# Ledger of designs, part 163: peptides against a protein of PDB entry 3C66

Target 1, 189 residues: chain A of PDB entry 3C66
Amino acid sequence: KSWANLFEKNDFFFRYKFYLEITAYTRGSDEQHLKWSGLVESKVRLLVMKLEVLAGIKIAHPFTKPFESSYCCPTEDDYEMIQDKYGSHKTETALNALKLVTDENKEEESIKDAPKAYLSTMYIGLDFNIENKKEKVDIHIPCTEFVNLCRSFNEDYGDHKVFNLALRFVKGYDLPDEVFDENEKRPSK

## One batch from the design tools (peptide; made by RFdiffusion4, then SolubleMPNN)

Design b2_p28_8_s2 (from b2_p28_8, 11 letters changed)
Fold by OpenDDE base, seed 3:
Structure b2_p28_8_s2 (fold): chain B 189 residues (1-189), chain A 28 residues (1-28)
Amino acid sequence: as target 1 above (189 residues)
Amino acid sequence: SKPAAARLFDQNNNEVSLDAKELLIYPD
């Protein structure tokens, strides 16, 4: 399969057993989110490079398209919940308690002027070179460096009440529903 | 010197502090 096929959704979310999710969160304006998420997205390639050189990581391939979503987020607790629950199929159903903003409902009076949390998520498919299933990989350093690169770009991004960032290591069968088409079956365990 | 805040999660959906010594993943 050509490298070009990795840029297409096609089988990207079926190709790897493991994924690293990078989510940029913004509780503020869409303009703020555009700047923040754009910055985060621009640094993903650097994260990939740092992951590729780790012992035990054979392949790190980014999916090129970000996944975008937004929720009505009236409270800081709601914002925390989004950060806790998003990115895993096991937990994402908790977000059903919040109003998902869509093109169809964004102009509704109750949604239009409501506080919102914006999410942009990038995915990295991972293949490992592990001899023993009990072996582990430490990704602390590349994650720390990535976070620092993102947040140090502008002092405003240090305000975690507005801007936040998550890195989630996820098994293929636990990927969020957003990465699959309605007619696709998620990978089995 | 201190890393900026972020939410880190392992394959079991456990949150790991960025200030932790290590972030271990077990790709089994």
Scores: peptide ipSAE 0.640, ipTM 0.908, DockQ to the pose 0.568
Fold by OpenDDE base, seed 2:
Structure b2_p28_8_s2 (fold): chain B 189 residues (1-189), chain A 28 residues (1-28)
Amino acid sequence: as target 1 above (189 residues)
Amino acid sequence: SKPAAARLFDQNNNEVSLDAKELLIYPD
C-alpha cells in the first residue's frame, strides 16, 4: 500500500490515542545513520501491514515523514540514556543533559568533532478494536519480525555500539514534543 | 551480556525483552 500522503501532520498526532514509535539510533557517522535509518524506514510499511492484520488493531497508519535529531554523545552510557529516555514526554527532559545538535551550533568546534548519536523516528498511529479495557493486543510477533528484517539486512547492523533500534508504544498525550508545533497543545489524557 | 537486537517499551515505559513470549499492550 502507498500511504505517503494519508494525513497532514496536525491531524495525525491528534487523531490516535496510541502510537508506535520506531526509532533508529546511530552512534557513528552521518553516512552510517543514513544507511541504517533508511533501511529501517523502508521496512516500516511491512510492520504496518503486519499490525493491520492483528484482530485487536483496527487501524495502523504511518506518518511518512521521519523525525530527525542528533545529540553529542560522548559515552556509551549517554547512548544508552538516549535510548532509555527518548520517545516519551515523561522522560525526554533527561535529554537536556546532552547537547542537541542544531543547524545553528553544528559548526561549533566542540560539537563538530564530537561523537554523535543520530535518531530517526517513524510513527504509527494505532486504533484498536477493543471495547473492554481488560482486553489486550499482542504485538510481539510483528515487532520481532520487523527487528529481524532490519538487523539481518547487513551484518554491520549487528554492532549495537553503533546501531540500535527501539519500538515504543506511547499514548498520545505522552508523545515527544518534537511531533507538535510550538503553537499546538499536546493531547489531554 | 549480549545487547538486545532492539529495545521494546510498553505503554508504561517498561522495557520488554525481544525474547519475551509476548508484548502486550493495553489500550485505554
Scores: peptide ipSAE 0.628, ipTM 0.907, DockQ to the pose 0.537
Fold by OpenDDE base, seed 4:
Formats: structure tokens, sequence, C-alpha cells
Structure b2_p28_8_s2 (fold): chain B 189 residues (1-189), chain A 28 residues (1-28)
């Protein structure tokens, strides 16, 4: 099956040893985030294509559904912390210091009117042609090109106080909890 | 051209600059 058909969760987060996470961050309005994240998501296919042509990469398959979350984000330091800690099981517990916005609490006055950071995360499963631990793959060029495509699309996206972008390479056992159901056991090392 | 800014993290959760010549992944 073509990676384009990988919309359903199924076993996607168990299928690969490695993943590349692409997260679009917006500290602003939901409308701003919709535009920014939509743009980033639209470019993921191009990143996949550029990754696939690298000699060390055998397969790059995107999970087509984004993961959405938002936090109350009253300060720039909080926004930096979100960017630092999100996307890894090892570090995501630090986000518990922030108020996660949920359907249950979003209408609370203190949350409704609070500054928010919005997150949209895309995942790419990776298989490598490398079995030797000493071998390496350089993904600098594809990542740089992708970032440039996203940031250069609109001048407004140059405002790093509002719009941010992260690419995180993670092992399957270190994927964030959001990708697993409560009844699923995360992959082992 | 100078690359646009983004946060890049390797498999060890270390941040790598986009201004670096290489972004090396060791898939071990």
Amino acid sequence: as target 1 above (189 residues)
Amino acid sequence: SKPAAARLFDQNNNEVSLDAKELLIYPD
C-alpha cells in the first residue's frame, strides 16, 4: 500500500524503530494556527520525498492525521519550555506544569481568555538501510529545505514569538503518550 | 542562503542548529 493510505492509526506507531516528528507551534489565535499548521502539513509530503532519496533511508512513510493539542501559555518562557519538552516521552512530563486545554475545560473563563500555544504534530515513520551502529545519515539538506519552504511562504511566519517549527528525531519507545491508546503498551527498547 | 529558523532535535534529544553543516542521525 502507498503511504498515502496511512490515515488510520492501526500499528503505525509500532511499525518503525524511528520516527521524525514535525510540530507546528502557534502562540496566538486558533485562526493563526490553522493557517500555519495547514501550511506546514501541506509541505510534509515534500519532506518525505526528499528523505526517501537519501541513500541511508529505505522508507519514509507519513502518518496522515495530525495530532492536535493546546496549552495555556501565559509567558514566552512557557512557550520555549513547550518547544523544548514536547515530542519525547522522556521530557513530556514537564508539560504537566502547564494547563492542557481540553473539551471539558476550554469554556472556563480563566482558560478561555488565556494566551494559548497550539500544537499540530505530523509523524514520519523511518526505515534505514543501515544496520551498523557506526553508520550515519545526514538529513540536514531535506530538513533545511523544508523549514525554508514553510518559513518563506509568508513574511508573517518569520515572527518566532508567534510561529515556530520543530523537527524531532525519536525512537519508537520514546514517542509521546498521545500516539498510543490507554490499552496499548509502548514499544520497548 | 541562510536557512530559516527551526528547532531540530536528534535521537538523544539534543538540539542541533540549522546553521550546522550536517544533521547526523545514527540509527542504532
Scores: peptide ipSAE 0.607, ipTM 0.894, DockQ to the pose 0.543
Fold by OpenDDE base, seed 1:
Structure b2_p28_8_s2 (fold): chain B 189 residues (1-189), chain A 28 residues (1-28)
Amino acid sequence: as target 1 above (189 residues)
Amino acid sequence: SKPAAARLFDQNNNEVSLDAKELLIYPD
């Protein structure tokens, strides 16, 4: 399918065996998150370009729309837990211990003024050009360069207590529930 | 410990240090 077809959800999350997830985290204001996530999102195409030219990678296709979520995050430990557990179906159940902010509950007194963690997640579908299952691809350089581009843009983004970034390599069957509709079945192992 | 500039996770959901020499992916 053409790149244009990948800008819509369609079968994007069923097309690849592997995905790279890029998540921007903000424990602060919505305004802070909009700036931080917008910056991260603006650099994703550069990461794609660097990944696609690696010998072991046949295709790197971005899903261009972010997934947005936010949680009540009263402690730094909660913020760390979100970063540890988010992005994998195996671990995301731990997030049920936190209050998910929704349009229905955001105006509740206990939620409205509570500390929040905001999440924006971008996805890259990956197809590999590997002949032997024992072969590996080193993605350290592209990932490090991407991190440096995001963190070096503004000194304020160096505050990891507020702004954080994760790159997670995930198998298709282990994608978070957020990428699937209620009528969709996640890929099998 | 030095705060990480970002969190990196491999195909096994293991965190890899940004200071690591390589981030190896085994796509099987």
Scores: peptide ipSAE 0.639, ipTM 0.910, DockQ to the pose 0.530

Design b2_p28_8_s3 (from b2_p28_8, 11 letters changed)
Fold by OpenDDE base, seed 2:
Structure b2_p28_8_s3 (fold): chain B 189 residues (1-189), chain A 28 residues (1-28)
Amino acid sequence: as target 1 above (189 residues)
Amino acid sequence: SSPAAARLFNQNNEKVSLDADSLDIYPD
């Protein structure tokens, strides 16, 4: 399959057993998030390149379109919860305690002026060149380099109370619901 | 980098420090 075919959702979230999720978080303005997420997104390709050269990684394919969401986030604890729980089907239900901002509700008085956490999530599908199930791949270096690259770009992005990142390695069956259409069945184990 | 700089999660949804020696993935 051509690289170009990965720009369409198609079966991207069914192609791989494993994914790396990169989420940019912003507790602040939409403008702040746009800048932050845009930066993070612009660097994902560099992360892909660093992943691809790892001996245990056969393929690292980015899904180029970010997934966007936002929540009412009145407290720092809520922001921590979002960062802890988002990105896994097992844990994302905890986010139901927060108000998801939608196009339908964004103009509601209780939501419009509420503090918000913005999320932009990029996905990398991973195929591994591991024959033995006991073999492992260490992705720490690429991930940390990526974080450092993003955080060091502007001193403002050092404020973790506003700007944050998460990199989550997930199995396909544990992908967030957001990646699937309503008519799509979640991958099985 | 401060541990607060980012969150890393392994395949078990466990947090791994940015200062950790490794983020080992076991594709099973």
Scores: peptide ipSAE 0.644, ipTM 0.915, DockQ to the pose 0.575
Fold by OpenDDE base, seed 5:
Structure b2_p28_8_s3 (fold): chain B 189 residues (1-189), chain A 28 residues (1-28)
Amino acid sequence: as target 1 above (189 residues)
Amino acid sequence: SSPAAARLFNQNNEKVSLDADSLDIYPD
């Protein structure tokens, strides 16, 4: 299988046992989110480079396109809940309590003018050089450097009530539903 | 970095502080 084929959605989310998810959150306007998510996305390649040089990481392969969603988010507590629960199949069912914004419903009066949380998520597939199942890799430094790089780019991004980030290490079977088509079977445990 | 700046999650969906000594992942 060619390197180019690894950027196809159909193959990417079944190719690796482990993934790192990078989500940019914005509770504000779509314009604010476009700027913030665009910045975060532009820096993902730097995170990949830092991961690739870690002992124990064999491959860090970014998916080419972000996954985008938005929710009606009337309260700060809702925004905290979204950030806590999004990105894992185990926890994402909590988001069913919120109204997902879709092309079909975005013009409804109750949704159109409602406060919104916007999400853009990038995925990195990970393969490891491990001989023993008890071996670990520490990814704290690359992740923290990435956060600092994104937050320090513009003073406006220091407002954590509006702009946030999450990095989540996830097993393939625990990926969010958004990465699979309706007829696709989740990877097994 | 303050925990308010970002969220880090390990493979068990546990939050790890930005100020923690490590974010250990176990590829098992």
Scores: peptide ipSAE 0.639, ipTM 0.914, DockQ to the pose 0.560
Fold by OpenDDE base, seed 1:
Parts: C-alpha cells; structure tokens; sequence
Structure b2_p28_8_s3 (fold): chain B 189 residues (1-189), chain A 28 residues (1-28)
C-alpha cells in the first residue's frame, strides 16, 4: 500500500501517540502572516529530517496541510495568551474568551478592522524506538535549530510583537479540537 | 520577561527555555 493510502487524512491524528506541533503566529496583516507562515512551513521538512536521525525516533511524519485560524487580538496580553494556550486541549478553552474570526463574521465592522492574530499550525506524528519505558529522547537541538533557521531568515521576523513561533510536544489525547471532525471521538488516554 | 524568541512546550505543557540543556520527552 502506498504511503498515500496509509495516511488517509482521517487516520493521521489517531495513528500516533505523540505529536510535535509547530505554530507560526502573526499579530499584524494577513500578508505578513502569509510570508511568515509560508517560511515556517517550508522548513518543516528539514525539522522532520533532523528528528528522524535521532536514535530514539523511529518515525517523524508530517501532516502535509497546515491548520489555519485567526482571532481578534486587541492587546499584547491577548497575543501572549493565544501563544500560551493554543495547541493543547487542556488549555485551548481559554481561547473562547477571544473572538474567533470566521467566514461568517469576518465582514462585521467590529471584526474587519480589528487587530488580528493569525495562526498556522503544522503537525508531525512521532513513533519512538524505545525499549525501556525509562528511556527519553532529547529533541532540543532539532527544535532550536529550526527556530533559529526560521527567525534568522529575515530581520523583520525578530520582532516578537508581530512574529512568533511555538513548538509543542503533545500526546494524542491532548491534541487541539481542530484536528478532529465533529463526529470523531478524541483518542483516549 | 523579554518576549521569548519562541516557545517550547514539553509533554506536560511546561515551557522549556531555548537556552535549556535539553528538551526531554518521555514516550510513556
């Protein structure tokens, strides 16, 4: 069976026990976000390659499509909250305090001209070569190298008020709701 | 606190510094 047949979109978020989430954040224009997120997305394959060569990692498989969302983000504190809370089912409920931008509401006057935070999230499914439950894998180097690669590409991306990046290691049962269809049951613990 | 250049989160949703010695994950 071709890799294409094994990764029906519907099974990716159930296939792995662990995921690495990569989120590009932009508090600014959609054009700024397009450039930033596009850059980050273009480098994900390099991160995958660096993860795969780690002795403890058997498979690092990227989900090919980003997840896109945007929020009304009137304050810097709101932007910090988004970055702190997004990417985990345990914490994402805090984002309900913010106005999610949708196709239905984007033309409302209160939303259209409001400051926005844009999010693009890539997912990497991880399988491990661990024989002993006490074994650990250190992913700091690949993650740090990835961050440096993205941030160093353009000096403008050094503006942390506008552009940010997060890498989150999550368990499958703690994935954000966005990765599941309405009829899909979240993986159990 | 200076805005972090990036955020790293471990499996416990804890922030790990970019300057940390390791980002250890425990596949339990």
Amino acid sequence: as target 1 above (189 residues)
Amino acid sequence: SSPAAARLFNQNNEKVSLDADSLDIYPD
Scores: peptide ipSAE 0.643, ipTM 0.918, DockQ to the pose 0.508
Fold by OpenDDE base, seed 4:
Structure b2_p28_8_s3 (fold): chain B 189 residues (1-189), chain A 28 residues (1-28)
Amino acid sequence: as target 1 above (189 residues)
Amino acid sequence: SSPAAARLFNQNNEKVSLDADSLDIYPD
């Protein structure tokens, strides 16, 4: 990765107070995940466009690169836990109970042949036209339309045992550790 | 309980239904 790409990444995750995380989940093959995540990623621009037209949203800026991870996922309960806990610094420590697949361990026999959950996460930085803490923005319609668009593309994507999707609104200080370099300090509250 | 077609989370990490009337976020 070029120095410029690293700098752009670091600036992005410090630039906004709020982010929308879009995570595509697959409990199945790598091939299944590539198709599913590729579809989801291809539709993020449409979600951005729908967010930008909301009166309370000043800017919706997508980060260009997905974050990829995978876990050994032997049970459906593990898969539910991943989907519930991933995407927030407050909750992601629960994932330490699962085996993260890494370049160092992926060739181990116990990992190579294990059932896996694959994750691809896209980030949208958000800036708002709201200064008062009592004011709100409703993002339900854009999010629901996005979900429907992804799920309806292929009948196979209706299988919730394999393919899932999450949209999580997070504060910058609650972003997952994956978005920061080892030498970076996460944003404060 | 039927599995959700997707998960929506608000700023408090609370799940919001796809069939809910709103997904209100409170930027502060």
Scores: peptide ipSAE 0.640, ipTM 0.917, DockQ to the pose 0.510

Design b2_p28_8_s4 (from b2_p28_8, 11 letters changed)
Fold by OpenDDE base, seed 2:
Structure b2_p28_8_s4 (fold): chain B 189 residues (1-189), chain A 28 residues (1-28)
Amino acid sequence: as target 1 above (189 residues)
Amino acid sequence: PKPAKARLFNQNNEEISIDADSLDIYPD
């Protein structure tokens, strides 16, 4: 299957009630992140295929473009905090305690030479064959397989001090601000 | 100690172990 042109951003983040966020984290060099995130991104399609065949999942559609961000990350605690807080509107404000790297500030001495955490996030829109709110879908197997595929590709990716991976199930109204344009209103509950 | 393979979060921002028996999501 080709996913490259399935959806434009225009309504993707309004189309689904639920999303699965896949974030590749790298606390290291940009080169390390490019390799790691590229690998993770390449495997997302496989995750989608495994998700879409689950009985409880009606639709699993990837947004094919990653969202990129990076933060000054001087400590391991900061790195853990990023992993804890990123990907949810409820918690992402905690990231304001860190210095976001931008094109405008990346050449500042305090930023240029600082340890950084790089983030690449892929989104999968989900629709479910569940009418009863008490029903659940177990996505453990697809997620585990995906993680294994990513981590097993290179032994270096086992170093969680450098390379991390998060999968976050979120509601549309709790998507990070990054997915919306400035003029777009966040979906309501 | 076993290195963390991944971090899984449900819709309540609760972390679920990758080694858990299931990762249940509740679409409501």
Scores: peptide ipSAE 0.581, ipTM 0.893, DockQ to the pose 0.562; fails the geometry check
Fold by OpenDDE base, seed 3:
Structure b2_p28_8_s4 (fold): chain B 189 residues (1-189), chain A 28 residues (1-28)
Amino acid sequence: as target 1 above (189 residues)
Amino acid sequence: PKPAKARLFNQNNEEISIDADSLDIYPD
């Protein structure tokens, strides 16, 4: 009932103070991205399981669907910028320098044949067993294991010029705009 | 070429090496 109620209210991005974002990046073909992101997404459940057993983590709940976006990405520097800036409201405005690919513009000649960076992002809501704000949780082991699972699946995924993976710990008020509807108020600090 | 690893970011948008001894998050 708890999960059902959460999704019924569509309040996932308001429920937690903290989130772990998992983003699969592909600078290549849509087919390459489909395979890479699909693999990453398939392993998120395992990451959740590993997070849940950490003493400092009370709850780890994955959002059920990935968020998808793609940008025209003519250079490797642009690709690095996407990886640097995406996933935080504080920094995502830098991506406005790039052309977001949409259903409306994807057939334009300047966009259709341009190099693309594809992004698929999964979110995990987190609650902690920490009373003291100075306390920390070490999530290194679960994250490392997750990365290894994804990267080791296929040797091709070791090509960082094409395939990348990021894990970002974010506060709820710093979630990307993509997770909110236009009429929704962003959580306050 | 360096083995491709994931990029890790903390709540301050600071990148942390995956080869670090720990990935400490500070939930406040």
Scores: peptide ipSAE 0.571, ipTM 0.893, DockQ to the pose 0.612
Fold by OpenDDE base, seed 4:
Structure b2_p28_8_s4 (fold): chain B 189 residues (1-189), chain A 28 residues (1-28)
Amino acid sequence: as target 1 above (189 residues)
Amino acid sequence: PKPAKARLFNQNNEEISIDADSLDIYPD
């Protein structure tokens, strides 16, 4: 790995004040998730390109690798909760009510055979041409186009009971714990 | 064409409809 790659990995989540998170959710098989998340990930660069041309956005920089997680997800309500709470440090503690699948527990019978929700999350660091707190940027069009590209690729991806997609705008200090090493302190507010 | 379903959240963790006219984010 080049020094540049190592450096980007180490400081990416400290470099920007704001991030856009793109999470692909699959309540189904690992194979289904691999296809869905792979598609979503393949389209992130197109979203970046559309964001970069907005007047209020100075930089849109994608992180190179997705973050992967999975939970035991026995009900549709649990699946909705994951979609609601994941991606923000303020809300992610609600996910502690669910069983996180790990390498240590994945072979347990109760986990192995349980319905699962798989998550793949991509991050885009954002820098803005706006210093005034009263100013805003409308990112609706790029986001909608991105969603349509992902969902329209295959008719099966229209089944929101299985396949879901979230875009979350977050501040650096509110990034999920997963993006930081154990010895790293999250950015200050 | 009808927009596809997705969950959109602003900096306040408020969900914005994919069918909304805008998704306004407020840097700072």
Scores: peptide ipSAE 0.568, ipTM 0.892, DockQ to the pose 0.553
Fold by OpenDDE base, seed 1:
Structure b2_p28_8_s4 (fold): chain B 189 residues (1-189), chain A 28 residues (1-28)
Amino acid sequence: as target 1 above (189 residues)
Amino acid sequence: PKPAKARLFNQNNEEISIDADSLDIYPD
């Protein structure tokens, strides 16, 4: 069974206090991104397996639907900004300075052949088995292993000017707007 | 081998080192 059959969208992004976001970035062609993001997405289950056995993690459940977006990205600075600001509600508004590619505008001459940054984001809901709030969890270890696994698949993926991979630990109330429908209220603090 | 460059962000949207200590789930 697909993980998508186990969780409904409307419940998933309200169920957990914490989430892990996995975003594959590509500043290049759509074809390059399809290969890169496809690889990353195919390995998410391995990350989940590693998280499940990590001390302090009670539950790690993936949301299997990737969230796709792309921006006109004329400079490397723009690409860095996307990586810095994407994935948090409190910072994502900075991306409004860039042109979001949509089905409505993708055929415009100024957009069609413009340099683009492509984003594919996967989400994992996390529940922690922590009695003391001062307890720490070694989440960085399986995350680093995951990044190494993805980037080692092909030498081309070592080119950080084109391919990037970020993992962001976020609170439910700080999830990006993309995960909620227009009629849904964001989780409260 | 040294780990590949990874971008990791904590719950405050701060980038953390890939070789950082354990993540504090409830920082002060």
Scores: peptide ipSAE 0.527, ipTM 0.853, DockQ to the pose 0.451

## One batch from the design tools (peptide; made by RFdiffusion4, then SolubleMPNN)

Design b2_p29_1_s1 (from b2_p29_1, 13 letters changed)
Fold by OpenDDE base, seed 3:
Structure b2_p29_1_s1 (fold): chain B 189 residues (1-189), chain A 29 residues (1-29)
Amino acid sequence: as target 1 above (189 residues)
Amino acid sequence: SMEEKFEKWRKLVEEKLKKNKAGVFIPEE
């Protein structure tokens, strides 16, 4: 059975205590982002495979769909802020200082031609075998390898002013609001 | 506790991630 058929969206973000967020950032054109995010997304399965073989990880389950967002990003500082604040409920409110691009506003003159930061985020639900006192789980290795794999695929992706890739380890109660439907209550602490 | 072990592991990962600038963020509690 394909991973896609195992869980409905609503169950996925409530099922795990921990999640790994994989966000591809692009400050540039939509075309640049499409290529970059597409590459990152295509490699997520490799990361999952590397996570699954870690003795301390019981399950690494990818969510099948990326979450897409874009912001007006006039400065490099704004781009750094996005990368710092995005991906956590605790900090995501800081992004309210930026203009979120939506289908409703994308044609506005102030938005249409503005510099943008594009975000594509993939999620992996994690279940740990914490009971095994003896095995140190180190997700750093597969995560670093994943970043290096994506960044080294094309020389252009080495430009941190344009392309960025972040992995964030997040608890379920601190997931961004975007993963929940309007009628869903986020998991409690 | 299982949670304490997890936190210790998390800290170790954080330290490694910070050192390697791998673009991996671990939210600070």
Scores: peptide ipSAE 0.022, ipTM 0.513, DockQ to the pose 0.045; fails the geometry check
Fold by OpenDDE base, seed 5:
Structure b2_p29_1_s1 (fold): chain B 189 residues (1-189), chain A 29 residues (1-29)
Amino acid sequence: as target 1 above (189 residues)
Amino acid sequence: SMEEKFEKWRKLVEEKLKKNKAGVFIPEE
């Protein structure tokens, strides 16, 4: 069975206690972001494979679709703020200070030609073998290798002013609001 | 508890990730 057939969306974000978020950031053009995020997304399966072979990881299950958003991002400080605050329910409210680009507002004069930050986020649900006290799990190695793989693919992706890639380890109760439907209750601690 | 041991491990990983700044972030509780 394909990963897509294992869980529906509603089951996926409630099934695991822990998630790895992979976010590709671009402060530039939509075309730049499409290339960058597409590259990152194409490599996620390699990260999953590397995570699954770790003795302390029972399951690494990728969600099949990226979550996409964009913000008006007039300054570098705003871009740093987005990278700092995005990906956690605890901190994402800070993003309300920025203008979210939507299909309804994208053609407004103040938004259309404004500098933008684009975000594409992939999620991996993680199940750990907690009972095996002797096994050290270190997800840092495969995560670092993944970042290096993506950034080294093209010289342009080394420019942190434009392209960024972050991996965030998050508990299910701290997932961003974007993963839940309006009628879904956030997981408890 | 097994959960407490997991949290200790998580914190250890978090500290390592913070030190290496390798684009991996773990949110602080």
Scores: peptide ipSAE 0.025, ipTM 0.553, DockQ to the pose 0.042
Fold by OpenDDE base, seed 1:
Structure b2_p29_1_s1 (fold): chain B 189 residues (1-189), chain A 29 residues (1-29)
Amino acid sequence: as target 1 above (189 residues)
Amino acid sequence: SMEEKFEKWRKLVEEKLKKNKAGVFIPEE
C-alpha cells in the first residue's frame, strides 16, 4: 500500500486496542543511528504487508512519524536496561535513572561527549478479526523475519552491542507517554 | 514488487533465525 494511506497522529493512538512498536536502538554515533534507523523505517512497509496477510489481522496501519529520543548511556548494562524498559508505560519510569538528551542540554560538557543510546520508534496499529478471536494470532514469525531482514542488510548491524531492533506488542493503555500530547488522556484499560 | 523483494531475503532470514536474537516482545494477552 502507498505511504499515502498512513495515518496522521490525531487519534491514531486511540483507534486501536493493540499496537506493535518497532524500535531501532543504537549505542554509538548519531551517524550510525541515522543509517540504522533509516534502514529500519524503510522496511516497515514490508512488515505491514506480511501482517496484513495473516488471517487473524484485519488491519495493520503504520503511523508515519518516528519518535526520536536519546539517553546518556555510559555502560552496556544501561543499554540493556533501556531496551528492557522502553516501550511500555508500566516500565518506562525506570528510564528516569538515565539522562535524557534534549535540545536544551545537548551542549553541556557532561552530555555532549558522553556515550549515547539513540532510539527511533515506529508504531503499527492492529485490528484483529472477531471471527478469529479464539485463535491466537502468531505475529512472531513475520516480526522475526523483519528483524532478521534489517540486521542482515549490513554485517555491522549484527553487533548487538551497538545496534538493536525490538518489536513490542502493547495494549493501547500501556503505550509510552511520548505518543500522547499533554492535553490527551491515556486510554483506559 | 515489495513481496518479491521480501521473498528473496527469505533464504537468508531462515538461516539468521537460527543464529540471531529476534528481539520480539509479545506479552501474554
Scores: peptide ipSAE 0.023, ipTM 0.472, DockQ to the pose 0.074
Fold by OpenDDE base, seed 2:
Structure b2_p29_1_s1 (fold): chain B 189 residues (1-189), chain A 29 residues (1-29)
Amino acid sequence: as target 1 above (189 residues)
Amino acid sequence: SMEEKFEKWRKLVEEKLKKNKAGVFIPEE
């Protein structure tokens, strides 16, 4: 399907009831993350194609830009927590226990040399064929294939201590705060 | 094409990679 009809940010995160979040995680250097996230992002179109051919999916629409964030991540447990809590409005408040790296604080001594977890998140809006209500759409297969594809691209990407990739199915009202402007109201249930 | 590469990869590694834990979070209906 042609990506010619892309929604603007404000329309995109209100347009769909369901979203697939694709988050590339890196606990390491920014260079490592750039390579990893870049790879993942480059493969998103393949996932979209695989989703679109599913009978229960009417539209799989990727958002054009990744969302970037990074946290001070001193421990492996913190890294696991990030992976568990990120990507849902219900759980993202747990990340407040970690120091968010910003342009304002990145040069602080406590942050500059601290271990970091980098996150790049791509979003796919999903529209389902309601008329086929009887057939459960299983997106697990294409999603798993996508993860495996990305992980297998380079041997280094198999190291779960450094590189991770998660796909999360999220309802629009449970999207992370990062996708909305301060003046925008979160979609209701 | 990237699509062709994907399909080729799928055929080659599908059985081997099924054992890998993929980070896919899908709500159970």
Scores: peptide ipSAE 0.030, ipTM 0.516, DockQ to the pose 0.074; fails the geometry check

